# Designs tried in a protein design run: peptides against a protein of PDB entry 5HOI. Part 288

Target 1, 351 residues: chain A of PDB entry 5HOI
Amino acid sequence: FRYMPFSPAGTPFGFTDRRYLTMNEVGYVSTVKNSEQYSITVSFFDVGRFREYHFEDLFGYDLCFLNEKGTLFGQSKTGQIQYRPHDSIHSNWTKIIPLQAGERITSVAATPVRVIVGTSLGYFRSFNQFGVPFAVEKTSPIVALTAQNYRVFSVHYSQFHGLSYSLSELGTSSKRYYKRECPLPMSLPNINSDMKKDANLDYYNFNPMGIKSLFFSSYGDPCIFGSDNTLLLLSKWRSPEESKWLPILDSNMEIWKMSGGKETTDIHVWPLALAYDTLNCILVKGKHIWPEFPLPLPSEMEIRMPVFVKSKLLEENKAILNKKNEIGADTEAEEGEEDKEIQIPVSMAAE

## One batch from the design tools (peptide; made by RFdiffusion4, then SolubleMPNN)

Design b1_p26_8_s4 (from b1_p26_8, 15 letters changed)
Fold by OpenDDE base, seed 1:
Structure b1_p26_8_s4 (fold): chain B 351 residues (1-351), chain A 26 residues (1-26)
Amino acid sequence: as target 1 above (351 residues)
Amino acid sequence: SEEEELEEKQKKVTFEDIEKKFARKE
């Protein structure tokens, strides 16, 4: 296992000279490799609110976090971080995070009021938006970070304990924990089953945890989207005993429903954000599970608890077809069992 | 209501809408 730099919804280079460093509901950050240099572009979905900008990156930033006020960049090996406000009123700042031998920055997050840096040794470093340090805490190894306002959702990895998470609030004087290194019920990528496709190996080498993204919902609930394409939401996190992970969307099941029950292996959901009851996402068509260039327009997918089992729906439809054949309805059943449009119950379209 | 205008704007992305979005890029 190797700690890799994580950014929310970041993509690998693959066979190209370009990738997305991060993307969310605000926009997307791309990097293009030009010999020994990189050109970074910060693009926005609301082109009326913010102007797209670019700059030359001499450091090879491999970490990024975008918010409504600025962009945080990081270099995992050197420990360099840069914050770039979107508004010209505030200056850019750069800082070097001290790293031990073999330590890497694994994730960075930024809000309008906080900057957070997490490392492969579990150093959690907090700053204000101007790069003034608050504290350094030692945790379990950090693999992913996101933040909203003063709240931080951190994912940790131990070789012995697997994935854990913390939910904390970074006040002015102290860090409060709502959750501290609790078990995270997310499946890790299965190297043996999923790596039959070269594209899955490339993505695994880029992101061995399979965390496509993590974010806070519009209601301030921690969300995570893993390699299983299930959106997990942390419900009731204010009550430690009542807190639970809810599988609020199986995106593979939703794609299967939308296709009329056809197995589509070329359509993928790439998560951006959760706004109310809709997952903002990029629908990806092709060999890669991640978006390529140019970026598709975002799509909205309604959240639904995965109550229905695919096998049961197939059995029920097979039973309905057999009854229609017994009644002598001359519907020419074209012979392909695989191409039969499954009648999805209207209740599954209304819930 | 503002909720009903939000529900009417929540056009469920159909598979046909997905196919139309991809067919415009080929």
Scores: peptide ipSAE 0.019, ipTM 0.436, DockQ to the pose 0.040
Fold by OpenDDE base, seed 4:
Structure b1_p26_8_s4 (fold): chain B 351 residues (1-351), chain A 26 residues (1-26)
Amino acid sequence: as target 1 above (351 residues)
Amino acid sequence: SEEEELEEKQKKVTFEDIEKKFARKE
């Protein structure tokens, strides 16, 4: 297993000169290879609120986190991090994170008040927004981070224990844990079934955990979107005994519904954020499961617990069709087996 | 504190209200 740099909704280069370093509800960060250099662009969905900006990257930043106040960049191998405020009034700062031999920065996160760096050896480093260090903690190896305000959601990986998660709050004086290295019930990418397509192998090599994105909801609940395309939300995390992961959206099921019950293999959900009861996402159409260039406009997908099984819906629709045919048996019209769209119940239809 | 204002804003809509919204559609 190799620890790879993770950024929320980051995309691989594939066969291109460009990729998204990160994207969320605020915007998207792209990087373009220019021989030995990279050109980075920070773009925003609200073009009236924020001005797009560009800079030359001589370091080859492979980690990124975007928030409403600035962008954090990191270089996984060198340990260099840079914070760039969106407002030019505030100065950029750069720092080198000390790395041991073979250690990598695996994820970075930034809020308006905190900067977090996680490593392949499980060093959790916290800073304020000005790069002043608070603490260094040793955890299980960190594979993903996200943060909202003072809260940090971290995903850990052990070869012996699989995936775990922590939820913590980085106060001024101390770190509080709400959850500490608890089992994460997320499916890992299935190398044997899913890697039959070259595009899936390219994505697996980029992101071996299959975590497409990691974010907090608008209500401050930890969310994770894995390779199974299921949005998991951590419910009741303030109550350690009551806390559970809820599958609040099966995006493959929603795509199947939107297609009228057709198996589509060219439409993919790329998660950005959870706002209230809608997943903000990019609907990707094509060979790759990730957005290419130019970035499509964000779409909203209503969250729905996967109560319905495709097989039952298909059986019920067949039973309804058979009943309609039994009632209609007096009209000889052999209207051919045209691909009749599966009537999805209105309560289940994606708008 | 900014933490208390954020906790108050986050207490206004609990995931229980979302769970209740989903459980009412069964």
Scores: peptide ipSAE 0.000, ipTM 0.255, DockQ to the pose 0.015; fails the geometry check
Fold by OpenDDE base, seed 2:
Structure b1_p26_8_s4 (fold): chain B 351 residues (1-351), chain A 26 residues (1-26)
Amino acid sequence: as target 1 above (351 residues)
Amino acid sequence: SEEEELEEKQKKVTFEDIEKKFARKE
């Protein structure tokens, strides 16, 4: 296992000179390799609200977090971080995070009021938006971070305990935990099954946890989207005893429904954000499970708990088709059984 | 309401909309 730099919805270079460092509901950050330097572009979905900007990166930033006020960059090996406000009124700042031998920055997050740095040794460092430090805490090794306002959702990994998560609030003088290193019921990528496709190996080498993204919903609930393409939401996190992970969307099942029950292997959901009852996402068509260039326009997918089992729906639809064929015995239409679009009942689309 | 205008603008992306979106790139 290797601790790799994680950014929400970040993409690998693959065989290209370019990748997305991060993307969310605000926009997307791209980097293009040019010899020994990188050109970074910060682009926005709302072109009326923010002006796209670019700069030359001499450090090779491999960590990024975008919010509505600025972009945080990080270099996993050197410990350099840079915050760039979108507004030119506020100054950019740079800081070096002290790293031990072999330590890496694994994730960074930024809100309008907080900057968070997590490391492979489990150092959790908090700052204000101006880079003034609040605290350093030692936790289990951090593999991913996201933040909204004063709240931080952190994912931890131990070789002995697997994945855990914390949910904390970063006050001015104190950190409050709502959840502290609790088990995270997310499936890890299955090396034996998923590695059959070269594209999955490339992605696994970039992101061995298979966490495509994590974010807070518009309601402030922690969300995570793993390699199984299931969106998990942490419900009732304010009540420690009642808190549970809800599988609020199986995106593979939704794509299967949208295709009329055809197995599509070339359409992929790439998560951006959860706004109300809709997953904002990029629909990706092709060999790679991640967006390429140019970025497709975002799409919305309604959240729906996977109450229906694909196998049962296929069995029920086969049973309905067989009953229709037994009643319709007189018409010689030998049109092969394989091409009949499974009419998914409209009632399964309306709940 | 602004919420109802947001709900109506949430065009459920159909599979046909996906196909049309990608067929324009070929």
Scores: peptide ipSAE 0.007, ipTM 0.394, DockQ to the pose 0.037
Fold by OpenDDE base, seed 5:
Structure b1_p26_8_s4 (fold): chain B 351 residues (1-351), chain A 26 residues (1-26)
Amino acid sequence: as target 1 above (351 residues)
Amino acid sequence: SEEEELEEKQKKVTFEDIEKKFARKE
């Protein structure tokens, strides 16, 4: 296993000169390779709130985290990080994270008040927004980070224990754990089934954990979106004994519903954020499971627990079609068999 | 022009364009 740099909703280059370093509800960060240099562009969905900007990247930043106040960049091999505020009030700062031989920065996160760096050896480094260090902690190897305000959601990987997670709060005087290296019930990518398409192999080589994104909801609950296209939310995390992962959306089921019950293999959900009861996402149409250039407009998808079984819905719809054919045997309307959309009951939109 | 073909390839696919491609099969 190789630890790869992770950024929320980051995309591979594939066969192109460009990729997204990260994207979320605030915007998207792209990088374009030009010979030995990179051009980075920071774009925003609210064009009235923030102005798009670009700069030359001489370091080849492969880690990024975007928030409402700034962008954090990182280089996984060299340990260089850069924070760029969106405003002109605060200056950009650069720092080198000391790395051991073979150590990599695997993930970075930034809030308006904290900067977090995680490594392949499990070094968890915390800073303020000005790059002043607070602490260094040794954990299990970190594979992904996200943060909101003072809270940090970290995903860890062990060859012996698989995936675990921590939820912590980085106060002024101390780190509090709500969860410390607890088992994460996320499915890993199945190399044998999912890698039958070359595009899936390219994505697996870029992101072996299959974590498409990691974020906090608008209510401040940890969310993870894996390779199975299921959105998991950590419920009741303030109560250690009551805390559970909820599958709040099966995006493959929702695409299947939106297609009128047709198996669609060319539409993909790319997660951005969870705002209230809606997943903000990019709907991707094509061969690749990730958005290409230009970026499509964000879409909203209502969260719904996967209570429905496709087989039962197909049986119910066949029973409705058979009843319509028994009643319709007296009306010679040759409406062609191909365009009979599966009527999804409106009640399934209200549950 | 080659610029207009580049601008047309640069048209952001809207959710409405995806929905209209699904809803036109209703």
Scores: peptide ipSAE 0.017, ipTM 0.380, DockQ to the pose 0.035

## One batch from the design tools (peptide; made by RFdiffusion4, then SolubleMPNN)

Design b1_p27_1_s1 (from b1_p27_1, 13 letters changed)
Fold by OpenDDE base, seed 2:
Structure b1_p27_1_s1 (fold): chain B 351 residues (1-351), chain A 27 residues (1-27)
Amino acid sequence: as target 1 above (351 residues)
Amino acid sequence: DLEETKKLIAELRAKRPRPAKPVDINA
């Protein structure tokens, strides 16, 4: 196993000279390889609120985190990090994170008030937004980070225990844990079944944990979207004994419903954020499970409990169609069998 | 727990300030 640099919703280069370093509800950060250097562009979905900017990257940043106030960049091998405010009022700053031999920065996160760096050896480093250090903690190896305000959601990996997570708050005086290295019930990528397609192997080599993204919801609940395309939300995390991961969306099931119950291999959900009861996402078309260039407009997918069985929905739809035919609605017989959308029972569409 | 998940989704939906944008799978 090799620790790879993780950024939320980051994409591989594949066979191209360009990739997304990160994307979320705020925007997307792209990098283009220009000979020996990279050109980085920070783009926003709200073009009225933010101005796109670009710069030349001489370091080859492979880690990124975007928030409403700035962008954090990191270089996994050298330990260089850079914070760039979106406004020109605040100065950019650069820092070198000390790394041991073979250590890598595996993930970075930034909020308007905190910068967090996680490493392959489990060093958790916290800073303020100006790069002033607060603490260094030793944890299990960190594979992913996200943060909102003072809260940090970290994913850890152990060869013996698999995936775990922590949820912490980085106050002024101390780190508080709500959860500390608790088991994360996320499915890892299945190398034997999923790697039959070259595109899946390329993605696995880029992201061997299969974590497409992790974020906090609009209400500050930790969310994770794995290789199984299921959105997990951490419920009741303020009550340590009651906290549990809830599957709140199977995006493959939702795409299957939207396609009229046809098995589609060419439509993929790429997660950005959870806004209320909607997954903000990119609908990706084609061979790759990740968005290419140009970036499609974000879509809003309503979250739904993964309680439906495909076979039952198909049987129920056949039963509804048979009843419509028995009631003598003879006239609109010419709408081809192919365009019969799976009518989700209205009772369950409201749940 | 199914009821807890239902309740959570209902609470999130009730707080949504606007209709969701239609998902165009053909776009």
Scores: peptide ipSAE 0.449, ipTM 0.906, DockQ to the pose 0.824
Fold by OpenDDE base, seed 3:
Structure b1_p27_1_s1 (fold): chain B 351 residues (1-351), chain A 27 residues (1-27)
Amino acid sequence: as target 1 above (351 residues)
Amino acid sequence: DLEETKKLIAELRAKRPRPAKPVDINA
């Protein structure tokens, strides 16, 4: 196993000179290879609220986290991090994170009040928004981080125990745990089934955990979107005994429904955020499961419990079509080749 | 469990300030 740098909804280069370092509901950060350097662009979905900016990256930043106040960059091998406020009021700052031999920064997160750095050796480093350190803690190896306000959702990996998660609050005086290295019931990418397409191998080499993104919902619930394209939400996390992961969306099932029950292999959901009951996402068309350039406009997919069975929905639709044909047998056969797209009734989509 | 999750989704939906944007898979 190799620890890879993780950023929320980050994309690989593939065969191109450009990729997304990260994207979320705020915007997207792209990097382009330009000889021995990179050009980074920070773009926003709300162009009236934020000004796009770019800079030359001489360090090769491979980690990124975007929030409403700034962008955190990191270089996984050198330990360099940079925070860039979106406004010109606050100064940029740069810091080197001390790394041991073979240690990598695996993930970074930033809020308007905290900066967090996680490493392959499980060093959890916390800073304020100005890069002043608060604490260094040793945890299990960190593979992913996200943060909202003072809260941090961390994903950990053990070769023996698989994935675990922590949920913590970085107050002014101390770190509080709501969850500490609890089992994460997320499926890892299945190399034997999923690697049949070269594009999936490229993505696996970029992100071997298959975590497409992790974020906090608009209500501050931890969310994770894995390689199975299922959105998990951590419910009741304030009550440690009652807290559970809820599968709240199967995006493959939703694409299948929207496709009239046709199996599609060229439409993919790329997660950005959970806003209320809607997954903010990019609908990706083509061979790659990740968005290319230019970035499509974000879509809002309503969350729905994955309770439907495809076979049952197809049987029910056949029964509805047969009943319509029995009722319609008295009206003249206009032989319009109505392409019998199985319209999945919106009612079956809403239960 | 299903009822709790249905309730959670219903509570999230009820708090949504606007209709969801249509998802066009053909766009």
Scores: peptide ipSAE 0.449, ipTM 0.905, DockQ to the pose 0.754
Fold by OpenDDE base, seed 1:
Formats: structure tokens, C-alpha cells, sequence
Structure b1_p27_1_s1 (fold): chain B 351 residues (1-351), chain A 27 residues (1-27)
């Protein structure tokens, strides 16, 4: 197994010279290959609040985390990290993370008050926003990180146990765990079924865990969006015994509903954030499951429990159409078998 | 379990400050 650098909603290069290093509700970070160099652009959705900026990257940053105050960059092999505040009042800083032979930085996260670095050997390194270290802890190998304020959501991988997660708070004096290396009930990408399309192989080679993104909701609940396109939310995490992962959206089911019950293979949901009861996401059109350039405008998909069965919805709609045709057969002529969009009853859309 | 998830979604929806933007899959 090869540990790959993970950034929330990061995209591969594919056949292009450019990719997104990360994207979320704040904005998106892109990188373009220029021979041996990279040009990085930090762009924002709220253009009134933030100004886009760019810089030359001589290090080849492959890790990124964007927040409202700055951008954290990392180089997975060299251990270099850089924090760039969006405001010019605050200085940029760089640091080298010590790595053992074969160790890589696998994920980085930053909040306005904390910087976190996770590695393939399970080193969890915490810093303040100025790069002053707080602690070094050894955990199971870290594959993904996100953070909000003082809270960190970490995903771990073991060859024997699969995926686990931790939820911790990085106070001033100590790290508190709400959850520590608990099983994560997320399906890994199925190499045998999904790899029939070259585009899926490219994405798997970029992100073998299939974690498209992880974030905290607007209310501070850990969320994860896997290769199955299901949004999981960690409920009741303050009560360790009552805490559970809730599937709150099947995005494939929602796309199927919006398509009038047609199986689509060219529309994909790319997760950014959970704002209230809406998944902020990019609707991706085309062969790739990830957004290309230019980036489409973000959409707001309402979360809904994945309780519906496609076959039942199709049968119910056929029964409704047949009843309408039996009632309508007394008046209007046989206008053709137009592919009548499955009107999903508004009651099923509101639950 | 379903009731708890329904309640959570309803609580999140009730806190939303504005209508959701329509999702146009054809756009």
C-alpha cells in the first residue's frame, strides 16, 4: 500500500498540467506545472471579502488546507510546510517537519489558531498559527486531517483494521480525545468493480482511500464523504457511548432523483462543506468524478436520509401514470411515450 | 435511529437563514 498526500476535495492532474490542491466553502487552491516549477493560485468564493493571490512554488506542494485566515501548504516527501495568511499584515512562515526514512506527510490542516501535520508513520504534530510546536504524538498512520477552531478530525489506516477515526481538541495545556482510533464505517474503493474506467484508476492512484473530502459542519460535527458518494455525519460525539455515524445524504440517489429517475454517469457531486442542512458542492459534468477548469459555481444540495429504493419509486410512479392514463383515456389522444420524468412526490422530497 | 436522524435534519433545516439555492443539474 502507498500512502498518498491527502487534501480536502483535492483533484489529480489527470492529463492536464493543472489541478486543485484543495477546495472548501472559503475557496479553492489551484496549482499549474511550469516545467520544474509550480504556480499556485488561492481563489475565493466571496470575492468581496478576500482577494485572490498567486505565488511561484519551487518546492512542489502536494498538500494544502484553506481556512478563512490563511492557507497551509505542505510537501509530502521533503516535510516542508508553509503557512500563508490571506492578510498581508501577518507574515508567511516556513518549517521543515522531520521525517524518518520512507515517512511522508499524508495530511495537513490549519485553523486560525492551530496547525496540524499527520504522517504515514502516525506522527501527529500540532502547532499554533505561528508554527510554534505544542506536541508530537504517535498514533496509527494518518491518512486524512481536518480541523475547526481547536478540534481535529483525523482518519487513520491500518492494514489489519482498515479505517479508524479520532476526534480531539487541542487546548492550550493538553489534547483531549472525544474519540480515539474508533472504527470508521466507510467503504474503501472497490478496485475490481470500479477500476474498469481509466478515469477511476487515475483517481484511485491519487486517492486510494476514496475520501473525497472531510470537514466539520457549520455546527462542528465531523463529516466525511467517501467514494460511495455518501455523506456521513458523526452524531452525539460529545457522548462517546452514544456517538454514531449517520448517513445523511446519498448524492447518487439525489442526482438520480433530479434526473427524473434516469441513470446518469456524467453528473458527479464533489463535496465542499456542510452548511446547516445543505451540502455545499460542485456539480461535475463529464467523465471525471472531480471538477476540472474552470471551476463551476457551488451548488447547495439539501441533505436527505437515504431511505428510498429506486425500484419502489419507479413502481409507484408507473402506478400513478397508469391511473392517470385510465382517468385520461376518456379525453386526450395517444401522444407518444415521451420519457416522462419521474415526479418524486413532494412528501418524499421533504422528509 | 431514523427519528433521531430526521430530528437532526429538521433542526439543521430550521436553523438555515435562507432558502437553499436550487440545484440545476442541467446548468
Amino acid sequence: as target 1 above (351 residues)
Amino acid sequence: DLEETKKLIAELRAKRPRPAKPVDINA
Scores: peptide ipSAE 0.447, ipTM 0.905, DockQ to the pose 0.784
Fold by OpenDDE base, seed 5:
Structure b1_p27_1_s1 (fold): chain B 351 residues (1-351), chain A 27 residues (1-27)
Amino acid sequence: as target 1 above (351 residues)
Amino acid sequence: DLEETKKLIAELRAKRPRPAKPVDINA
């Protein structure tokens, strides 16, 4: 295992000179390698609310977090961080995070009111939006961070205990934990099954935890999307004894349904956010599981409980088709071999 | 609990301000 810099929905370079540093519901941040320099572009989905901007990166930022007010950048090895407001009213600021020998910044997060830095040694550093420090805490090694308002969702890794998570509130006077280093029931990437394709090995080398993204929902519930393409939501997190991870979408099952029950290997879901009951995502076409350039428009996939069995759905659809053919045998309509899209019954769309 | 997850999804759906955008996998 190697600690790699993590950013929400970030993509590898692969065989290209360009990648996405991060993407979410607000927009996407890209970087292009030009000789020894990088050109960073911050782009937005709401082009009426925000103006795209770019700058030259001399540091090689490998960490990024985008919010509605600004972009946080980080360099995992040097400990440099930069916050860039989207408006010209607030100034950019830069800071060096002190790192021990072999320590890396593994993840960064920013809200309009907080900046958070997590490291491979488990240093959790909190700042205000102006880079003024609040606290330094020692936790288990941090592998991923996201934040909304004053709340932070952190993912931790131990070689002995696997993945854990924390949920905390960063108030003005103190940090409150709702959850502290509790087990995270997310499957790690299976090196033996998934690494049959070179593209999967490249992605594993970029992101060994297989966390494609993590975010807070529009209602402030922690969400995580792993290598298994399942969306997990943390329910009832305000009640410590009642709190649980709920699988609310199997995106592979939804792609399989939309394809008329055909196994597809060239359509992939890339998660951005959970807005109400819809996963905001990029539908990726091709061999790579991550979006390339140009970025496709975001899609809205309705969340559905992963309770359906493929074999049972195929049997039910065959039984419906056979009944339609028995009823249709009395009407001589030569309706040609048009692709009979398996109409998923509207009842299965409403559950 | 399946009923808890159904209830959560129903509560999220009821708060949606607009229809979801159609997902075209063929586009």
Scores: peptide ipSAE 0.449, ipTM 0.905, DockQ to the pose 0.792

